# Peptides against a protein of PDB entry 9GMZ, part 52

Target 1, 343 residues: chain A of PDB entry 9GMZ
Amino acid sequence: TGFPLELLTRPATERLAYFENYTVAHPRLKEVYEILMRTIAEPAGASFIFVYGASGVGKTTLRLRVEQKLTELALPKLESDRARVPVVGIEAIAPESRYFNWKEYYTRALITLEEPLIDHKFDYGVRGISRDNFGKINVESKVVAPALRRALENALIHRHPDVFFVDEAQHFGKVASGYKLQDQLDCLKSLANMTGILHCLLGTYELLTFRNLSGQLSRRSVDIHFRRYCADSPEDVQAFKSVLLTFQQHLPLAETPNLVDHWEYFYERTLGCIGTLKDWLKRVLSDALDREATTITLKDLQKRALSVAQCQKMFKEIQEGERQLSETEADVQNLRSALGLGA

## One batch from the design tools (peptide; made by RFdiffusion4, then SolubleMPNN)

Design b1_p11_4_s2 (from b1_p11_4, 6 letters changed)
Fold by OpenDDE base, seed 4:
Structure b1_p11_4_s2 (fold): chain B 343 residues (1-343), chain A 11 residues (1-11)
Amino acid sequence: as target 1 above (343 residues)
Amino acid sequence: SRRRFIAGVAP
């Protein structure tokens, strides 16, 4: 079933919002969703889940769908356990400085964790943390990062979410030295250990550097690779075409555009990343709605496409990430030799 | 209700 035909008589804002909120249930998203949901339900002593994949593959969409599902599953229990928050999800911000802003991170985590309508309000035990008349947390500028950390630890223990999501988690790695990266990993590890809360870090292939830097994290982590669709796989090409078919049916336009016939051009400019595809189509839909256009043309697509230079840069980053995940026979042999296992 | 709020904030 396509979009509700009633949308054609609605304002451009409602038509755009429909498409923005629409999610295609494509095979890779479904696979990673099922693995992630299972891992959250049965972490088997893991403290971390790493979800890595190309920029624009759809990691944020995955997070939001898992957050929605965990919330839905918790709703019956929330009547008896009014202190519980089922899930918390934040996005890590790229630091403006050479150092990750832990104060901002802890503040955002606290604000997100503490819903306004929670009946059992927690006292953080920290001066300068208050609630406004709407129940929103206010953190005064004088509150220091160590105090915010303690407040977050206490809040996580009290609210006991099934998982703490950190999106764009590669931003933890944007520190000037490898030593500072280790210190950040130790901070995250300490937070997970002190709270007993499972952490899920979603990010680019730069997260592999994090996983590989800490043997202790490796022992306590589950890895989930969110792959793009590859043009050299007939199954992946068919899945990508099926996504295009679904999107063309869900664009709230008077005339259904033929996206599938242009699948190679869509693949060229998205590298098989469905998030990149969706964001491109959102921009093009917005332009079409602003012009009161009946459909989307190839010229409309070209106007909002990523440049060839952007795609080439993104593709190099993807290839490097995919290469790092390819275990070679040489890597196995090197490990065996280092362990004192004969060739 | 908290349920409606959570359900409305969950995308």
Scores: peptide ipSAE 0.073, ipTM 0.732, DockQ to the pose 0.024
Fold by OpenDDE base, seed 1:
Structure b1_p11_4_s2 (fold): chain B 343 residues (1-343), chain A 11 residues (1-11)
Amino acid sequence: as target 1 above (343 residues)
Amino acid sequence: SRRRFIAGVAP
């Protein structure tokens, strides 16, 4: 089923919002979703989940869908436990300095965790943390990072989310020395241990560095690889074409554009990343709606496509990440063989 | 032994 035809009579803003909110349940997303949901339900003593994959593969979409589902599943319990937050998700910020801004991280986490509509007032035991008249958390500039950490620990314990999501988590790794990266990982590990809350770090292949640096995190982590679609796989090509078919049916335009016939061009400019594809189509749809166009043309697509140079850069980063994973898989296989565990 | 589950590694 395509988009609701009534959207054709609606404002451009509603038509665009429909497409923005639309999610294609493509095979890789479904697979990673099922693994992630199962791991959250049964962490088996894991303190961390690492979800890594290419930029624009759809990690944020995955997070949002899991957050939605966890919220829906928690609703019956939330009626009795009004202090509980079922899930919390933040985006890590790229540090402007050589040092990760923990104060900003803790502040954002605390603000996100403390929903304005939560009736249960919690005393954080920290001076300079208050709620405004709208129930929003306000943190005074005088509050130091260790105090914010304690406030966040207490809030996480009290709100008891099933998982704490950190998107763009590769930004924890942007510290100039391996020692500082270890310290950052130890800080995260300590937060997870002190709160008992499962942490899910989503990010690029740069998260693989976290896997290798901390043998202790490795023992308490689950890894999930969110793969792109590969053009060398007939199954992946078919899945990618099916995504294009679904998107063309869900573009709220008077005439359904033929995206599938241009699948190679879409693949070339997205590298098999569905998030990149969606963002591209969103930009093109916005342009088409602004012109009151009946359809999308190849020329419209070309105007909003990533450049060949951008795609080449992104592809090199993907290939390096995929190579590191392949080597790690081979190392695991070699380790298994060396341990007398059959292949 | 805490088995590290690598999910999404197709064989």
Scores: peptide ipSAE 0.000, ipTM 0.298, DockQ to the pose 0.301
Fold by OpenDDE base, seed 5:
Structure b1_p11_4_s2 (fold): chain B 343 residues (1-343), chain A 11 residues (1-11)
Amino acid sequence: as target 1 above (343 residues)
Amino acid sequence: SRRRFIAGVAP
């Protein structure tokens, strides 16, 4: 089934919003979704979940779908437990400075956790944290990071989410000169341990550095690799073509564009990353709607494509991440073999 | 409603 045909008579803003809100349930997304949902339901003593994959693979889409589902599942209990928040999701910010801003992180986490409409408001025991007239959390500039941490710990304990999501979590790896990345991980580990809340960190392959640096986190973490589609796999190519077909059917244009015939070009400029593909198509759709065009042409696609240089840079970053994972898998196999354990 | 806010649906 394609887009609702009634959209063709709607404003360009509504047509664009339809496509922006549309999610293709592609095989890799479904697989990672099922693993993540299972791991959240049964963490088996894990305090962390790491979801890593290429930039633009769809990690944010995964997060939002899991947040939605966890919220839906919690709704019957939230009527009786008005203090509970079922899930919290934030995006870690790239610091303007060369080091991660914990104060900003704690502030954003607290603001996101403490929704304006939440019942059973409590005092955080921290001067300079208040609610405005709309019930929104306000944090005064004078509040220091350790105080914000304590407020967040108390809020997480009180609200007891099933999981705390941090998107773009590779930004925790931005440490000041003289500081260790391990100190950042120990800080996160301490927060998870003190609150008893499962943390899910989503990010690029830069998150693999977190796994390698903390042998202690390895015992209490679950890893989920969100893979891109690979052109060397016939199955992955077919899945990618199927995604193109689905997007083709869900572009709210008078004439259905032929995206599938250009699958190689789409693959070349997305590296098999569905988020990158969707973002490209959103830009092209926006341009088409602005021109009141009936369809999308190859020229329209070319105008909004990532440059070859951008794709080459992204591909090098992907290859390095995939290599590190492949080496880790090989090292495990080699270790098992050396121990006389079967593969 | 709280439900709509948590679900990310604007009121």
Scores: peptide ipSAE 0.000, ipTM 0.416, DockQ to the pose 0.024
Fold by OpenDDE base, seed 3:
Structure b1_p11_4_s2 (fold): chain B 343 residues (1-343), chain A 11 residues (1-11)
Amino acid sequence: as target 1 above (343 residues)
Amino acid sequence: SRRRFIAGVAP
């Protein structure tokens, strides 16, 4: 089934919003979703989940779908348990300075834990944290990072989410020294341990650096690789073509564009990353709607495509991440063989 | 209700 045909008579903003909110349930997304949902339900003593994959593979979409599902599952209990928040999700910000802004991180987490209809009787135990008339958290400038941490620890314990998501978590690693990365991981580990809340870090292959820095995190973490589609796999090519077919049916235009016939060009400029594909199509759709165009042409696609230089850079980053994982898998096989465990 | 509100705000 394609888009609702009534959208063709709606404003451009509504047509664009439809496509923005539309999610293709592609095989890799479904697989990672099931693994992540199972791991959240049965963490088996894990304190961390690492979800890593290429930029634009669809990690944010995965997070949002899991947040939605966890919320839906919690809804019957949330009427009686007014203190509970089912899930918390934040995006890590790239630090402008050499230091990660923990004060901002804690403030964003606290704000995200608050909903307008949540139990307002909870005291954070910190002077200078208040709620406005709309239930929004206000943090006074005088509140220091250690106090915000205590407030967040208390809030996480009281609200008891099933998981705490941190999207774009590679931004923790953008500190010029490996030592600062370790300190940040130790801070996150301490927060997870103090609250008993499972943390899920989503990010690029730069998250593999986090795994390698802490032998203690490896014992308490579950790793989930969100793979792109590979052109050397016939099954992956077919899945990618099926995604293109679905997107062309869900572009709210008068004439259905033929995206599938251009699958190689789409693959070249997305590297098999469905998020990159969706974002490209959003830009092209926006341009088409602004021109009141009936369809999307190859020229429209070319106008909004990533440059070859951008794709080459992204591909090198992907290849390095995939190589590191392949080496790790080979090391595991070698270890098993050396232990007399059959390969 | 809180349920309806959360269901409407859920991404």
Scores: peptide ipSAE 0.079, ipTM 0.745, DockQ to the pose 0.025

Design b1_p11_4_s3 (from b1_p11_4, 6 letters changed)
Fold by OpenDDE base, seed 4:
Structure b1_p11_4_s3 (fold): chain B 343 residues (1-343), chain A 11 residues (1-11)
Amino acid sequence: as target 1 above (343 residues)
Amino acid sequence: MRQVFHSGVAP
């Protein structure tokens, strides 16, 4: 089924919002979603989940769908436990300085965890943290990072989420030395250990560096690789074409555009990343709605496409990440062979 | 033991 035809008589803002909120349930997203949901339900003593994959593969979409589902599943229990938050999700910000801003991270985590809709107010035990008349958290500038950490630890223990999501988690790795990267990992590990809350870090293949640096995290982590669609796989090409077919049916335009016939051009400019594809189509749809256009043309697509230079850069980053994973798989086989465990 | 899941690779 396509978009609701009634949208054609609605304002451009509602038509755009429909497409923005629409999610294609493509095979890779379904698979990673099922693995992630199962791992959150049964962490088996894991303290961390790592979800890694290409930029624009759809990790943020995955997070938001899991957050929605965990919230829906928790609703019956939230009637009896009004202090509980089922899930908390933040995006790690790239530091403006050479160092990760832990004060900003803890502040954003507290603000996200303590939504105004929670009837049971928690005392953070920290001076200079207050709520306004709308229930929004205010953190005074004088509050130091160690105090914000204690406030977050206490809030996480009290609210007891099933998982703490950190999107764009590769930004923890933007430190000038491998030693400082270890300090960041030890800080995150300490937060997970002190709270007993499962942490899910979503990010690019740069998260593999975190995987390799901490032998202690290795025993307490689950890894989930969110792959792109590959043009050398007939099954992946068919899945990518099916995504294009679904998007063309859900673009709220008077005339359905033929996206599938241009699948190679879409693949060239998205590298098989469905998030990149969705964001491209959103920009093109916005331009079409602003012009009151009946359909999307190849010229409209070309106007909002990533440049060849951008795609070449993104592809090099993907190839490097995919190579590091292949090396890790070979290392596991070599380790098994060296242990006398058959291949 | 660390569990590793790869999308589109059968476990």
Scores: peptide ipSAE 0.049, ipTM 0.550, DockQ to the pose 0.541
Fold by OpenDDE base, seed 5:
Structure b1_p11_4_s3 (fold): chain B 343 residues (1-343), chain A 11 residues (1-11)
Amino acid sequence: as target 1 above (343 residues)
Amino acid sequence: MRQVFHSGVAP
């Protein structure tokens, strides 16, 4: 099924919004979604879930779909428990400094956790945290990070989400010279332990550094690898072509563009990352709508493609992450073999 | 034991 044909008579903004809101349920997204949903439902004593994969693989899309589903599933209970928030998701911000800003993190987490439908005034026990007339959390600049942490702990306990999502979580790895990344993980671990709330950290392969640094987190964490599509796998190539076909059918243009015939070019400039592909097509669609174009051409695609240099940089980062995972898998097999645990 | 779920490994 393609896009609704009535969109062709609608404003460019609505046509673009349709495509932006459209999500291709591709195999890797479905698989990771099912694993993540199951792990949230049955964490088995885990305090953390790590979801790692290439930049632009679709981690934010995964998060948003899980947030939506958890919200839908919680609706019947939210009528009786008005204090409950079913899920909370934030993006960790890249610090302007070389150091992760915990004050900003806690502030964002509090603001997101307390979005406007929660009529119940909760006193966080922290001076300088208030609600405005619209119920929005206001945090005074004088409030220090330890006070914001206590406020967030209390808020998480009171709101009791099934999971707390942190997107771009590799930014926790930005520590001062001489500080251990372990201290950042111990802060997160302490927050999860004090609140009893499951934390899901989504990020790049830089999250693998967190995997190796804390033997204590390893016992209380679940790892989910969100893989890109690989051109050396016929099945992955077919899945990638199927995604192109689906996007081709869901571009609200008068003439369906031929994307599938250019699959190698799309692969070259996305590295098999569906989020990167969607963002590229969104930019091209926007340009086409601005020109009132009937279709998308190869020239339109080329104009908005990532440069070869950008792709080469991204590919090196992916290869290093995939290498580290492959080494870890081999090390696990070697350890099992050395322990006399059969394969 | 850290549970690692890899995409494409059959359950």
Scores: peptide ipSAE 0.039, ipTM 0.507, DockQ to the pose 0.483
Fold by OpenDDE base, seed 1:
Structure b1_p11_4_s3 (fold): chain B 343 residues (1-343), chain A 11 residues (1-11)
Amino acid sequence: as target 1 above (343 residues)
Amino acid sequence: MRQVFHSGVAP
């Protein structure tokens, strides 16, 4: 089934919004979704979930789909518990300095957790935190990070989300020293422990460096590797072609473009990352709609493709991340063998 | 114990 044909008579903005909101349920996304949903439902004493994978693999899409599903599953309980928020998700900001901005992190978390539609006014016990007439949280500049942390702890306890998502979590690792990185981990660990709320950190392979610094986090963490599709796997190539087929059917254009015949070019410029593919097609669709074009051509694709130099840089980062994971797997096997546990 | 799940590795 393709896009609704009625979209062809709709404004370009609605046609683009349809494609933006469309999600291909590809094998890797389904697998990671199922693992993540199961882990959230049954954390088995885990305080953290780490989801790592290439930039543009689809981590944000995964998060949004899990957030949607957790919200849907919580609806029957929300009728009785109007204070509950089923899920909270934020994006970590890259630090402008050698220090992570905890004040900004706590402020964003509070603002996101305290949706305007929540009728239950919660007193955070912190002066300089208020709600506006629209129910939006306002934090005065005088409020210090330790006070914001206490406010967030109280809010998380009161709202009791099933999970706290932090996207782009590799930004916690962008600090000047290993000692400071440990302090950041201990800070997050303390927040999870004090609130009893499961934290899910989504990020690039740089998150592995952050994850490996804390042996204590290792015992209370679940790791989920969101892999790209690999061209050396026939199954992965077939899955990637199937994604292209699905996207070509869901581009709201008068003539269905043939994307599948160009699969190698799409693979070359996306490295098997479906988010990168979607973002590319979205840019190309926007250009086509602006021109009132009936279809997308190879020239239209080429105009919006990542450069070879960008792809080469991204590929090196991916290979290094995949290497670190393969070494970790080998280390686990070596450890098992050394323990007399069979392979 | 650390649980590690890898997408696309058949168990």
Scores: peptide ipSAE 0.044, ipTM 0.540, DockQ to the pose 0.596
Fold by OpenDDE base, seed 3:
Structure b1_p11_4_s3 (fold): chain B 343 residues (1-343), chain A 11 residues (1-11)
Amino acid sequence: as target 1 above (343 residues)
Amino acid sequence: MRQVFHSGVAP
């Protein structure tokens, strides 16, 4: 089924919003979603989940779908336990300074935990945290990071989410020269341990550096690799073409563009990353709607494509991440062989 | 034990 034909008579803003909100349930997204949902339901003593993959593979889409599903599953319980928040998700921000801003992180996490119209006034036990007349959390400038941490710990314990999501979590790795990424991980580990809340860190292959830094995290973490589609796999090529077919049917234009015939060009400029593909098509759709165009042409696609130089840079980052994972798999096989466990 | 799930690699 394509887009609702009624959208063709709607404003450009509604047509664009439809496509923005549309999600293709592609095989890799479904697989990672099922693994992540199962791991959240049965963490088996894990305190962390790491979801890593290429930039633009669809990690944010995965997070949002899991957040939606956890919220839906919690609705019957939320009627009786109005203090509970089923899930909390934050995006880690790249620090403007060489230092990760923990004060900003704790403030955003507190705001996100309290965005649900929670009628229950919770006393955070911290002076200078208040709610405005709209229920929004206000943090006074005088509140220091250790106090915000205690407030977040208390809020997480009281609200008891099934998981705490941190998207773009590779930004924790952007520490000043001389600061250890380990200190950031130990801070997160301490927060997870103090609250008993499962943390899910989503990010690029830069998260693999987090994986290797702590033998203690390795015992209490689950890793989920969200892979791109690979052009050397016929199955992956068919899945990618199927995604293009679905997107062309869901572009709210008068004439359905033939995206599938250009699959190689789409693959070249997305590296098999469906989020990158969606963002590209969104930009092209916006331009087409602004021009009141009936369809999308190859020229329209070319105008909004990532440059070859951008794709080459992204591909090197992907290859390095995929290489590090393959080396780890070889190390596991070597360890098994050395233990007398058959290959 | 650390569980590692790889999308599209059969376990």
Scores: peptide ipSAE 0.049, ipTM 0.548, DockQ to the pose 0.551

